# Designs tried in a protein design run: peptides against a protein of PDB entry 5EIB. Part 40

Target 1, 366 residues: chain A of PDB entry 5EIB
Amino acid sequence: VDLEPGTMDSVRSGPFGQIFRPDNFVFGQSGAGNNWAKGHYTEGAELVDSVLDVVRKESESCDCLQGFQLTHSLGGGTGSGMGTLLISKIREEYPDRIMNTFSVMPSPKVSDTVVEPYNATLSVHQLVENTDETYCIDNEALYDICFRTLKLTTPTYGDLNHLVSATMSGVTTCLRFPGQLNADLRKLAVNMVPFPRLHFFMPGFAPLTSRGSQQYRALTVPELTQQMFDSKNMMAACDPRHGRYLTVAAIFRGRMSMKEVDEQMLNVQNKNSSYFVEWIPNNVKTAVCDIPPRGLKMSATFIGNSTAIQELFKRISEQFTAMFRRKAFLHWYTGEGMDEMEFTEAESNMNDLVSEYQQYQDATAD
Target 2, 366 residues: chain A of PDB entry 5EIB as posed
Amino acid sequence: VDLEPGTMDSVRSGPFGQIFRPDNFVFGQSGAGNNWAKGHYTEGAELVDSVLDVVRKESESCDCLQGFQLTHSLGGGTGSGMGTLLISKIREEYPDRIMNTFSVMPSPKVSDTVVEPYNATLSVHQLVENTDETYSIDNEALYDICFRTLKLTTPTYGDLNHLVSATMSGVTTCLRFPGQLNADLRKLAVNMVPFPRLHFFMPGFAPLTSRGSQQYRALTVPELTQQMFDSKNMMAACDPRHGRYLTVAAIFRGRMSMKEVDEQMLNVQNKNSSYFVEWIPNNVKTAVCDIPPRGLKMSATFIGNSTAIQELFKRISEQFTAMFRRKAFLHWYTGEGMDEMEFTEAESNMNDLVSEYQQYQDATAD

## One batch from the design tools (peptide; aimed at target 1 G337 D339 E342 E345)

Design b2_p17_2_s1 (made by RFdiffusion4, then SolubleMPNN; from b2_p17_2, 7 letters changed)
Fold by OpenDDE base, seed 3:
Structure b2_p17_2_s1 (fold): chain B 366 residues (1-366), chain A 17 residues (1-17)
Amino acid sequence: as target 1 above (366 residues)
Amino acid sequence: SSKEREEKVIAEAKARA
């Protein structure tokens, strides 16, 4: 789905374009112009019924519908505005199904779109209420990984999207291979989300290795485990050392010893015990899939529900507040039918979410 | 409510289309 036709042509011409039915390509002509309000209330509202018709058709064709997965950006107008409209409408029609998102967070390091903080704040408000699981993929973190870890001097969108693809493949491993931990979206939510509003995940992937170091790096379970918990390899721009993990899932792929995995996972928990809440027992889950990802002997994927994710929301909130105090660009949103009150409500809800994370960070076992 | 505002704006947008 897009409000622009060009994205659909790229998907259709891609190596996997034939996997998708032609009738499932729903697109507009005008785009959202990086305006959440165009995506949510005008251009997106005109297209939403056509998308819902496709969603219904595909849902009816499922033998066992678990839920929905949305991949979108929060900085643009289509992914943010129309994406959150779709989430809202799907939630209303399928209230018993899991809503999962891969939400790409904007960063000034990657995009110069001035209104991204508005689009992101308005989107986060919708995600708090209407999703069960949100993987926070931060363009800032992706850029920093490409530059610092992968040693790419000029990271491209292609380089960032490669990390996104690896992460998405990793976190969906348990859904795609039978007999794994978190084999369905609901089980994942039960294991990862102790509190309904605190469903924003920090993903990570290992191995992340620069081209120059690939020849010298042995892929071992200890190295994967150590890298997976390293703050520098988080796909969200927050430091887990500044917060506490509520829950963690680790997904290993490839031929490895279960005993070695269990030993290394125990060691990393013990070493980092101060960064876990003590009042959630057995809050680290581990899965092993014998099938490695393409081109790797082994990998590990990390899913963290950490109170440190508040750093990401604080960054967006600070940028939002700086613009909103001046009413900068606000007329582009109000001209599409939005009220200024919607901005204030979205800001408030995001600040409440930050406060909730902080509360659970400071909570001790009684 | 925010939801009522959303529904109204969407309805007005659909009526313009």
Scores: peptide ipSAE 0.027, ipTM 0.614, DockQ to the pose 0.854
OpenDDE base, seeds 1, 2, 4, 5: peptide ipSAE 0.000, 0.000, 0.000, 0.000; ipTM 0.329, 0.369, 0.336, 0.309

Design b2_p17_2_s2 (made by RFdiffusion4, then SolubleMPNN; from b2_p17_2, 8 letters changed)
Fold by OpenDDE base, seed 2:
Structure b2_p17_2_s2 (fold): chain B 366 residues (1-366), chain A 17 residues (1-17)
Amino acid sequence: as target 1 above (366 residues)
Amino acid sequence: MSKERRKEVEEAAKKKA
């Protein structure tokens, strides 16, 4: 789905363009112009019914529909505005199904789009209310990983998207292979989301190694485990040491000892015990799949629900507030029929979410 | 945003276009 035809043509002409049904390509002509309101109320609202018809058709063809997975950006007008419109409409039609998202958070290090803080804040407001689980994929963290860890001098969208695709492949491993922990979206939500609003995850992937160092690095369970819990390996720009983990899932892939995995997972929890809440019992879950990802002997994927994610929302909120106080570009949104109140409501709900994360960070076992 | 408010905005936007 896109509001621009050129994106769809690029996907169709790509190496995997034939993996999708031709009838499942739904696209507009005018684009959203990086405006959430165009995505949500005008251009996106004209296209949404055609998308919902495809969603219904594909849902009816499922033997057992668990839910929906949306991949979108929160900085652009289509992914943010139309993406959240689709989430809202799908939630209304399928209230008993899981809504999962891979939400790419904007960063000034990656994009010069000045209105990204508005698009992100308006989107986060919708995600808080209408999703069950959201993977926060932060372009700032991806850029920092590419530059600092992978030693890429000029990170490209291709380099960032490679990390995104590896992470998405990792977190969906349990859904794609039999006999795994969190084998369905609802079970993942039950294990990862102790409080309904606190459903934003920090993903991570290991191994991350620069091309120059790949030949010298052994792939071991201890090294994967250590890297997976390193703050520099988080795909959300927050430090887990500034918060507490509510829940964690670790997904190992490749031929390895379950015993060694369990030992290393216990060791990392014990070393980092101060960064876990004590009042959620058995809050770390581990899975092992014997099938490695393509091109690796083994990998680990991390899913963290941490109160440190509030640093990501605070960054967006600060950027939003600095623009909104000046009413900068607000006429682009109000022109599309939005009210200034929708901005204030979205800001308030995101600040409430930050306060909720802080409350649970400071909570002790009674 | 309520379902009703969303419809009002969608209708208002269609009248401006």
Scores: peptide ipSAE 0.021, ipTM 0.640, DockQ to the pose 0.451
OpenDDE base, seeds 1, 3, 4, 5: peptide ipSAE 0.016, 0.000, 0.000, 0.000; ipTM 0.518, 0.284, 0.383, 0.379

Design b2_p17_2_s3 (made by RFdiffusion4, then SolubleMPNN; from b2_p17_2, 8 letters changed)
Fold by OpenDDE base, seed 1:
Structure b2_p17_2_s3 (fold): chain B 366 residues (1-366), chain A 17 residues (1-17)
Amino acid sequence: as target 1 above (366 residues)
Amino acid sequence: SSKKKREEVIEAAKKKA
């Protein structure tokens, strides 16, 4: 789905364009112009019914519909505005189904789109209320991984999207291969989301290795485990050491010893015990899938529900507040029928979310 | 109201399409 035809043509002409049904390509003509209000209230609202018709058709073809997965950006008008409209409409029609998102967070290091803080804040407000699980894929973190870890001097969207695809493949492993922990979206939510609003995950992937050092790196369970818990491997730009994990899932892929995985996972938890809440018992879950990802002998994917995710929301909030105090660009949103109160409500709800994470960070066992 | 303004903008967009 897009409000621009050119993106859809790129997907259709791409290496995997033929795996999608031609009738499942729903697109507009005008785009959102990086405006959340165009995505949510005007251009997106004109297209949403056509998308819902496709969603219904595909949902009816499912033997067992678990829920929905949306991949979108929060900086752009289509992904942010229309994406959150679509989430709301799907939630209204399918209240008993899991809503999962892969939400790409904006960064000034990656995009010069000045209104991204507005689009992101307005989107987070919707995601807090209307999703069950949100993987925070932060362009800030992706850029830093590409530059620092992968040794790419000039990271491209292709390089960032490679990390996104590896992460998405990792976190969906349990859904795609039978007999795994978190084999369904609801089971994942039950294990990962102790409080309804606190459903924003820090994903991470291992191995991350520069092309020049790849030949010299041993792929071992200890190395994967160590790298997976390293703050530099988080796909969200926050330091887990500044918060506490509420819950963690680790998904190992490839031929390895389950015993060695369990030993290494216990060791890493013990080494990092200060970064876990003590009042959620058995809050770390581990899965092993014998099928490695393409091109790797083994991998590990991390899913963290951490109170440190508040650093990501604080970054967006600070950028939002700096613009909103000046009423910069607001006329583009109010022109599409938004009120300044909708911005204030979105800012408030995101700040409430930050406060809620902080409360659980500071909570002690009784 | 913001709602009424949205409806007016949507109706104006439909007339341009």
Scores: peptide ipSAE 0.013, ipTM 0.441, DockQ to the pose 0.225
OpenDDE base, seeds 2, 3, 4, 5: peptide ipSAE 0.000, 0.000, 0.005, 0.000; ipTM 0.340, 0.302, 0.389, 0.299

Design b2_p17_2_s4 (made by RFdiffusion4, then SolubleMPNN; from b2_p17_2, 6 letters changed)
Fold by OpenDDE base, seed 2:
Structure b2_p17_2_s4 (fold): chain B 366 residues (1-366), chain A 17 residues (1-17)
Amino acid sequence: as target 1 above (366 residues)
Amino acid sequence: SSKEKREEVEKKAKEEA
């Protein structure tokens, strides 16, 4: 789905363009112009019914529909505005199904879109209310990983999207292979989301190694485990050491000892015990799949629900507040039929979410 | 650039706070 035809033509002409049914390409002509309101109320609203018809058709063809997975950006107009409209409409039609998102957070290091704080804040408001699980994929963290860890001098969208693809492949491993922990979206939600609003995850992937260091690095369970819990390996721009983990899932892939995995996972929890809440028993879940990802002997994927994610929302809120106090660019949204009240409500709900994360960070075992 | 405009808005907002 896109509001621009050129994106769809690029996907269709790409190496995997034939994996998608031609009838499942739904696209507009005018684009959203990086405006959430165009995505949500105008251009996106004109296209949404055609998308819902495809969603219904594909849902009816499923033997066992668990839920939906949306991949979108929160900085652009289509992914943010139309993406959140689709989430709302799908939630209305399928209230008993899991809504899962891979939400790419904007960064001024990666994108020159001035209105990204508005698009992100308006999107986060919708995600708080209408999703069950949201993977926060922060372009700032991806850029920092590419530059600092992978030693890429000029990270490209291709380099960032490679990390996103590896992470998405990792977190969906349990859904794609039999006999895994969290084998369905609902089990993942039950294990990862202790409170309904606190459903924003920090993903991570290991191994991450620069091309120059690949030949010298052994792929071992201890090294995967150590890297996976490193703050520099998080794909959300927050430090887990500034918060507490509510829940964690680790997904190992490749031929390895389950015993060694369990020992290393216990060791990392014990070393980092101060960074876990004490009042959620057995809050770390581990899965092992014997099938490695393509091109690796082994990998680990991390899913963290941490109160440190509030740093991501605080960054967006600060940028939003700086623009909104001046009503900067607001006429582009109000001209598409939005009220200023929707901005204030979205800001309030995101600040409430930050306060909720802080409350649970400071909570002791009663 | 849109980035420069954003940085100007953010800078001026910090100077007025």
Scores: peptide ipSAE 0.021, ipTM 0.546, DockQ to the pose 0.020
OpenDDE base, seeds 1, 3, 4, 5: peptide ipSAE 0.000, 0.000, 0.000, 0.000; ipTM 0.283, 0.238, 0.365, 0.338

Design b2_p17_3 (made by RFdiffusion4)
Pose (drawn by RFdiffusion4):
Structure b2_p17_3 (pose): chain A 366 residues (1-366), chain P 17 residues (1-17)
Amino acid sequence: as target 2 above (366 residues)
Amino acid sequence: SLRRAALPHKKPLPFAH
């Protein structure tokens, strides 16, 4: 789905472009120009019922639908504006299904548009209310990993998307292969989301590799465990050691000692017990899958529900406030008939989300 | 006329113990 028609061509000309159902391409003529109001209201509304028809059709041909997963950026107009409209319409029509999103956060290091904080805040507001699980993919973190760790002086979207694809493969492994833990979206959500609004996850993986060089050696289980908890291996630009984990899901892929995995997971939990909330006993679940990802014999994927994610929302909020106080470009949004109060409502909701993460960060069992 | 985006709100899920 895109309001921009040129997106259809690039996907089709891609390696697996012909595998998609031709009828499932739903596109507009213009597209939003980084205007969330255009995406949601204006233009997305024009296009949205066509998308829902296709969604309804895919759903009626499902033996037992688990739910939906949406990939989109929060910084633009279509993936952000229309994407959150689609989520709200799907929530109305399929209220008992899990909504899961892979949402990429904007960063000034990657994109040169100052309205992106507007678009992201209006979107975060929708996701807080309407999604069950959201993987926070931070362009800030992706750029820093490519620039500082992978030593790519000029990271491209291809460089960033290599990190995203490795992460998406890892976090959906328990859904795609037989296993006991978090095997479906709802079970994963019940294990990861103690409070409904706090459903933004920090993904990480190990080893971090630059595409096309080179290999190995394959990591030891200790090396995997340590790296997957490392702040430098997170896809969100937050220091996990600045907050506390409410819940964690760890996924080890490849051939390895289950016993050694158990020992190392127990090791990181009790050496660093102060970083795991004490009022949620046994809040770290571990899954092993025998099939490694491509190019690797061993890998680990980390899914964290950490109070440290408030750093991501504080950063967006600060940029949003800096722009919104000067009312810059606000007429671009209200020109599409959007209420200015929706900006204030979204800002307040995001700041409320930050306060809630801090409340549980300081909470004690006493 | 001015508009607001809809918020159909999600249903809370139980938490595992």

Design b2_p17_3_s1 (made by RFdiffusion4, then SolubleMPNN; from b2_p17_3, 6 letters changed)
Fold by OpenDDE base, seed 4:
Structure b2_p17_3_s1 (fold): chain B 366 residues (1-366), chain A 17 residues (1-17)
Amino acid sequence: as target 1 above (366 residues)
Amino acid sequence: MLKRAPLPKRKPLPFAK
């Protein structure tokens, strides 16, 4: 789905374009122009019914519909505005199904789109209410990984999207291979989301190695475990040491000893015990899949529900507030039928979410 | 005609050619 045809042509002409049904390419002509309100109330609202018809048709073809997975960006108008409209409409029609998202958070390091903090804040307001689980894929973190860890002097969207694809492949491993932890979306939510609003995940991937160092690096279970818990390997620009883990899932892939994995996972928990809440028993879960990702002997994928995710929301909120106090660009949103009140409500709900994460961070076992 | 401020263009991250 897109509000622009050119994205669909790129997908269709791509190496995997033929795996998608032609009728499942739903697209507009005008685009959202990086405006959430165009995605949500105008251009996106004109296209949403055609998307819902496809969603219904594909849902009816499922023997057992678990839920929906949306991949979208929160900085652009289509992914943010139309994406959150689709989430709302799908939630209304399928209230008993899991809503899962891969939400790409904007960064000024990656984009010069001045209104991205508005699009992100308005989107997060919708995601808090209408998703069950959201992987926060932060362009800030992706850029920093590309630049600092991968040693790419000029990161590209191709380089960022490679990290996104590796992460998405990692977190979906348990859904794609039988007999694993979190074998369905509902079990993932039950295991990872102790409080309904606190469903924003910090994904991480290991190994992250520069092209020049790949040939010299042994991949070991201890190294994967250590890197997976390193803040520099997080796909969200948060330091886990500034918060507490509510829940963690670790997915190892490749031929390795389960015993060695369990020993290393216990060791990393014990070393980082101050960064876990003590009042959630058995809050770290591990899976091992014998099938490695393509081109690697082994990998580890991290899913963290941490109160440190508030750093990401604070960053967006600070950028939002700095523009909103000046009423900068508001006429682009109000001209598409939005009220200024919706901006204030979205800011409030994001600040409430930050306060909720802080409250659970400061909570002690009595 | 109010000149629409140029839509903030996404800075194209250079696609690796």
Scores: peptide ipSAE 0.027, ipTM 0.483, DockQ to the pose 0.022
OpenDDE base, seeds 1, 2, 3, 5: peptide ipSAE 0.006, 0.007, 0.011, 0.011; ipTM 0.446, 0.474, 0.477, 0.455; seeds 3, 5 fail the geometry check

Design b2_p17_3_s2 (made by RFdiffusion4, then SolubleMPNN; from b2_p17_3, 7 letters changed)
Fold by OpenDDE base, seed 5:
Structure b2_p17_3_s2 (fold): chain B 366 residues (1-366), chain A 17 residues (1-17)
Amino acid sequence: as target 1 above (366 residues)
Amino acid sequence: MLKRAPHPKRKPLPFAK
């Protein structure tokens, strides 16, 4: 789905364009112009019914519908505005199904789009209420990984999207291969989300290795485990050491010893015990899939529900507040039929979410 | 800033026209 035809033509003409049914390409003509309100109330609202018809048809073809997975950006108008409209409409029609998102967070290091803090805040407000699971993929963290870890002097969207694809492949491993932990979206939610509003995940992937170091790096379970828990490997620009893990899932892929995985996972928990809440029993879960990702002998994917994710929301909130106090560009949103009150509600709900994460960070076992 | 493919319509404006 896109509000611009050129994006869909690029996907269709791409090396994998033939994997999608032609009738499942739904697109507009005008685009959202980086405006959330165009995506949500005008251009997106004109297209949403045509998308829902495709969603219904594909849902009816499922032997067992678990839920939905949306991949979108929160900085743009289509991914943010139309993406959250679609989430709302799908939630209304399928209230018993899991809503899962891969939400790309905006960063001033990556994009010069001035209104990204508005689009992100308005999107987070919708995601808090209408999603069950949200993977926070932060363009700031992706850029920093590409530059610092991968040693890419000039990161591209292709380099960032490679990290996104590796992360998405990792977190969906248990859904795609039988006999795994979190084998369905609902089990993932039950295991990862102790409180309904606190469903924002910090993903991570290992190995991350620069081209110059690939030849010298042995892929071992200890190295994968150590890198997976390193703050520099988080796909969200938060330091887990500034918060506490509510829940963790680790997904190992490749031929390895389960005993060695369990030993390394116990060692990393014990070493980092101060960064876990003590009042959630068995809050770290591990899976091992014998099938490695393409081009690697082994990998590990991390899913963290951490109170440190509040650093990401605080960053967006500070940027939002600095613009909103000046009413900068507000008329572009209100001119699409949006109320100024929705900005205040979205800011409030995101600040409440930050306060909730802080409360559970400071909570002790009574 | 990331290298984008030059899209002729995307001026560096807050909103793409």
Scores: peptide ipSAE 0.022, ipTM 0.487, DockQ to the pose 0.017
OpenDDE base, seeds 1, 2, 3, 4: peptide ipSAE 0.008, 0.009, 0.006, 0.016; ipTM 0.430, 0.442, 0.437, 0.460

Design b2_p17_3_s3 (made by RFdiffusion4, then SolubleMPNN; from b2_p17_3, 7 letters changed)
Fold by OpenDDE base, seed 1:
Structure b2_p17_3_s3 (fold): chain B 366 residues (1-366), chain A 17 residues (1-17)
Amino acid sequence: as target 1 above (366 residues)
Amino acid sequence: MLKRAPTPKRKPLPFAT
């Protein structure tokens, strides 16, 4: 789905364009112009019924519909505005299904789109209410990984998207291969989301290795375990050491000893015990899939529900507030039928989410 | 290797058609 045809043509002409049904390409002509309101109330609202017809058709063809997965950006107009409209409409029609998102967070390091803080704040407001699981994929963290860890002097969207694809492949491993922990979306939500609003995940991937050092680096269970808990490997730009993990899932892939995985996972929890809440028992879950990712002997994917994710929301909120106090660009949103009140409500709900994460960070066992 | 599109150093102005 896109409000621009050129994105769809790029997917069709791509190496995997033939895996998608032609009739499942729904697109507009004008785009959202990086305006959330165009995505949500005008251009996106005109296209939403055509998307819902495809969603119904594909849902009816499913033997066991667990839920939906949306991949979108929060900085653009289409991914943010139309993406959140679609989430709302799908949730209205399928209230008993899991809504999962891969939400790409905007960063000034990656994009000069001045209104990204508005689009992100308005989107987060919708995601808090209408999703069950949201993987926070932060363009700032992706850029920093590409530059610092992968030693890419000039990171490209293709480099960032490679990390996104590795992460998405990792977190979906349990859904794609039988006999794993979190083998369904609902089981993942039960294990990862102790409080309904606190469903924003920090993903991480290991191994992350520069091309120049790949030949010299062993792939071992201890190294994977150490790297996936390193703050520098988080795909969200927050430091887990500034918060507490509510829940963690680790997904190992490749031929390895389950015993060695369990020993290393216990060791890393014990070393980092101050960064876990003590009042959620058995809050770390581990899975091992014998099937490695393409081109690796083994990998580990991390999913963290951490109160440190508030650093990401605070960054967006600070950028939002700095623009909103000046009423910068508001006339472009109000001209699409939005009220200034919707901005204030979205800012409030995101600040409430930050306060809720802080409350559970400061909570002690009775 | 397909030439990966560079990260745009300057995106179009917001609302630039």
Scores: peptide ipSAE 0.008, ipTM 0.397, DockQ to the pose 0.016
OpenDDE base, seeds 2, 3, 4, 5: peptide ipSAE 0.000, 0.006, 0.007, 0.000; ipTM 0.387, 0.415, 0.425, 0.416; seed 5 fails the geometry check

Design b2_p17_3_s4 (made by RFdiffusion4, then SolubleMPNN; from b2_p17_3, 6 letters changed)
Fold by OpenDDE base, seed 2:
Structure b2_p17_3_s4 (fold): chain B 366 residues (1-366), chain A 17 residues (1-17)
Amino acid sequence: as target 1 above (366 residues)
Amino acid sequence: MLKRAPLPGRKPLPFAK
């Protein structure tokens, strides 16, 4: 789905374009112009019914529909505005199904789109209410990983999207291969989301190794485990040491010892016990799949529900507030039928979410 | 109409053989 035809042509002409049904390419002509309101109330609203018809058809063709997986950006108009409209409409029609998202958070390090804080804040408001699971993929963290860890002098969207694709492949491993922990979306939600609003995940992937160091790095369970819990490998720009893990899932892939995985996962929890809440028992889950990702002998994918994710929302909120106080570009949203009240409601709900994460960070066992 | 930032060109992927 896109509000621009050129995106669909790029997918269709790509190496994997033929894996998608031609009829499942739903696209507009005008684009959203990086405006959430165009995505949500105008251009996106004109296209949403055509998307829902395809969603219904594909849902009816499922033997067992677990839920929906959306991949979108929160900085743009289409992924942000139309993506959240689509989430809302799917939630209305399928209230008993899991809504899962891969939400790319905007960063000034990656994009010069000045209104990204508005688009992100308005989207986060919708995601708080209408998603069950949201992977926060922060372009700032992806850039920092590419530059600092991978030693890429000039990171590209191709480099960032490679990290995204590796992470998406990792977190969906349990859904794609039999006999795994979190083998369904609902089971993942039950294990990862102790409180309904606190469903924003910090993903991570290992191994992340620079081209110059690849030949010298051993792919071992200890190295994978150590890298997954390193703050520099988080795909959300927050430090887990500034918060507490509510829940964690680790998904190992490749031929390895289950015993060694369990030992290393226990060791890392014990070493970092101060960064876990003590009042959620058995809050770390581990899965091992014998099938490695393409091109690696082994990998590990991290999913963290951490109160430190409030740093990401605070960053967006600060940027939002600095623009909104000046009413900067607000007329581009109000001209598409939005009220200023919707901005203040979205800001309030995101600040409430930050306060909720802080409350559970400071909570002790009774 | 807000301009999209131009996508920087694709370099070889970190895990490309």
Scores: peptide ipSAE 0.026, ipTM 0.524, DockQ to the pose 0.022
OpenDDE base, seeds 1, 3, 4, 5: peptide ipSAE 0.013, 0.007, 0.014, 0.006; ipTM 0.462, 0.413, 0.451, 0.431

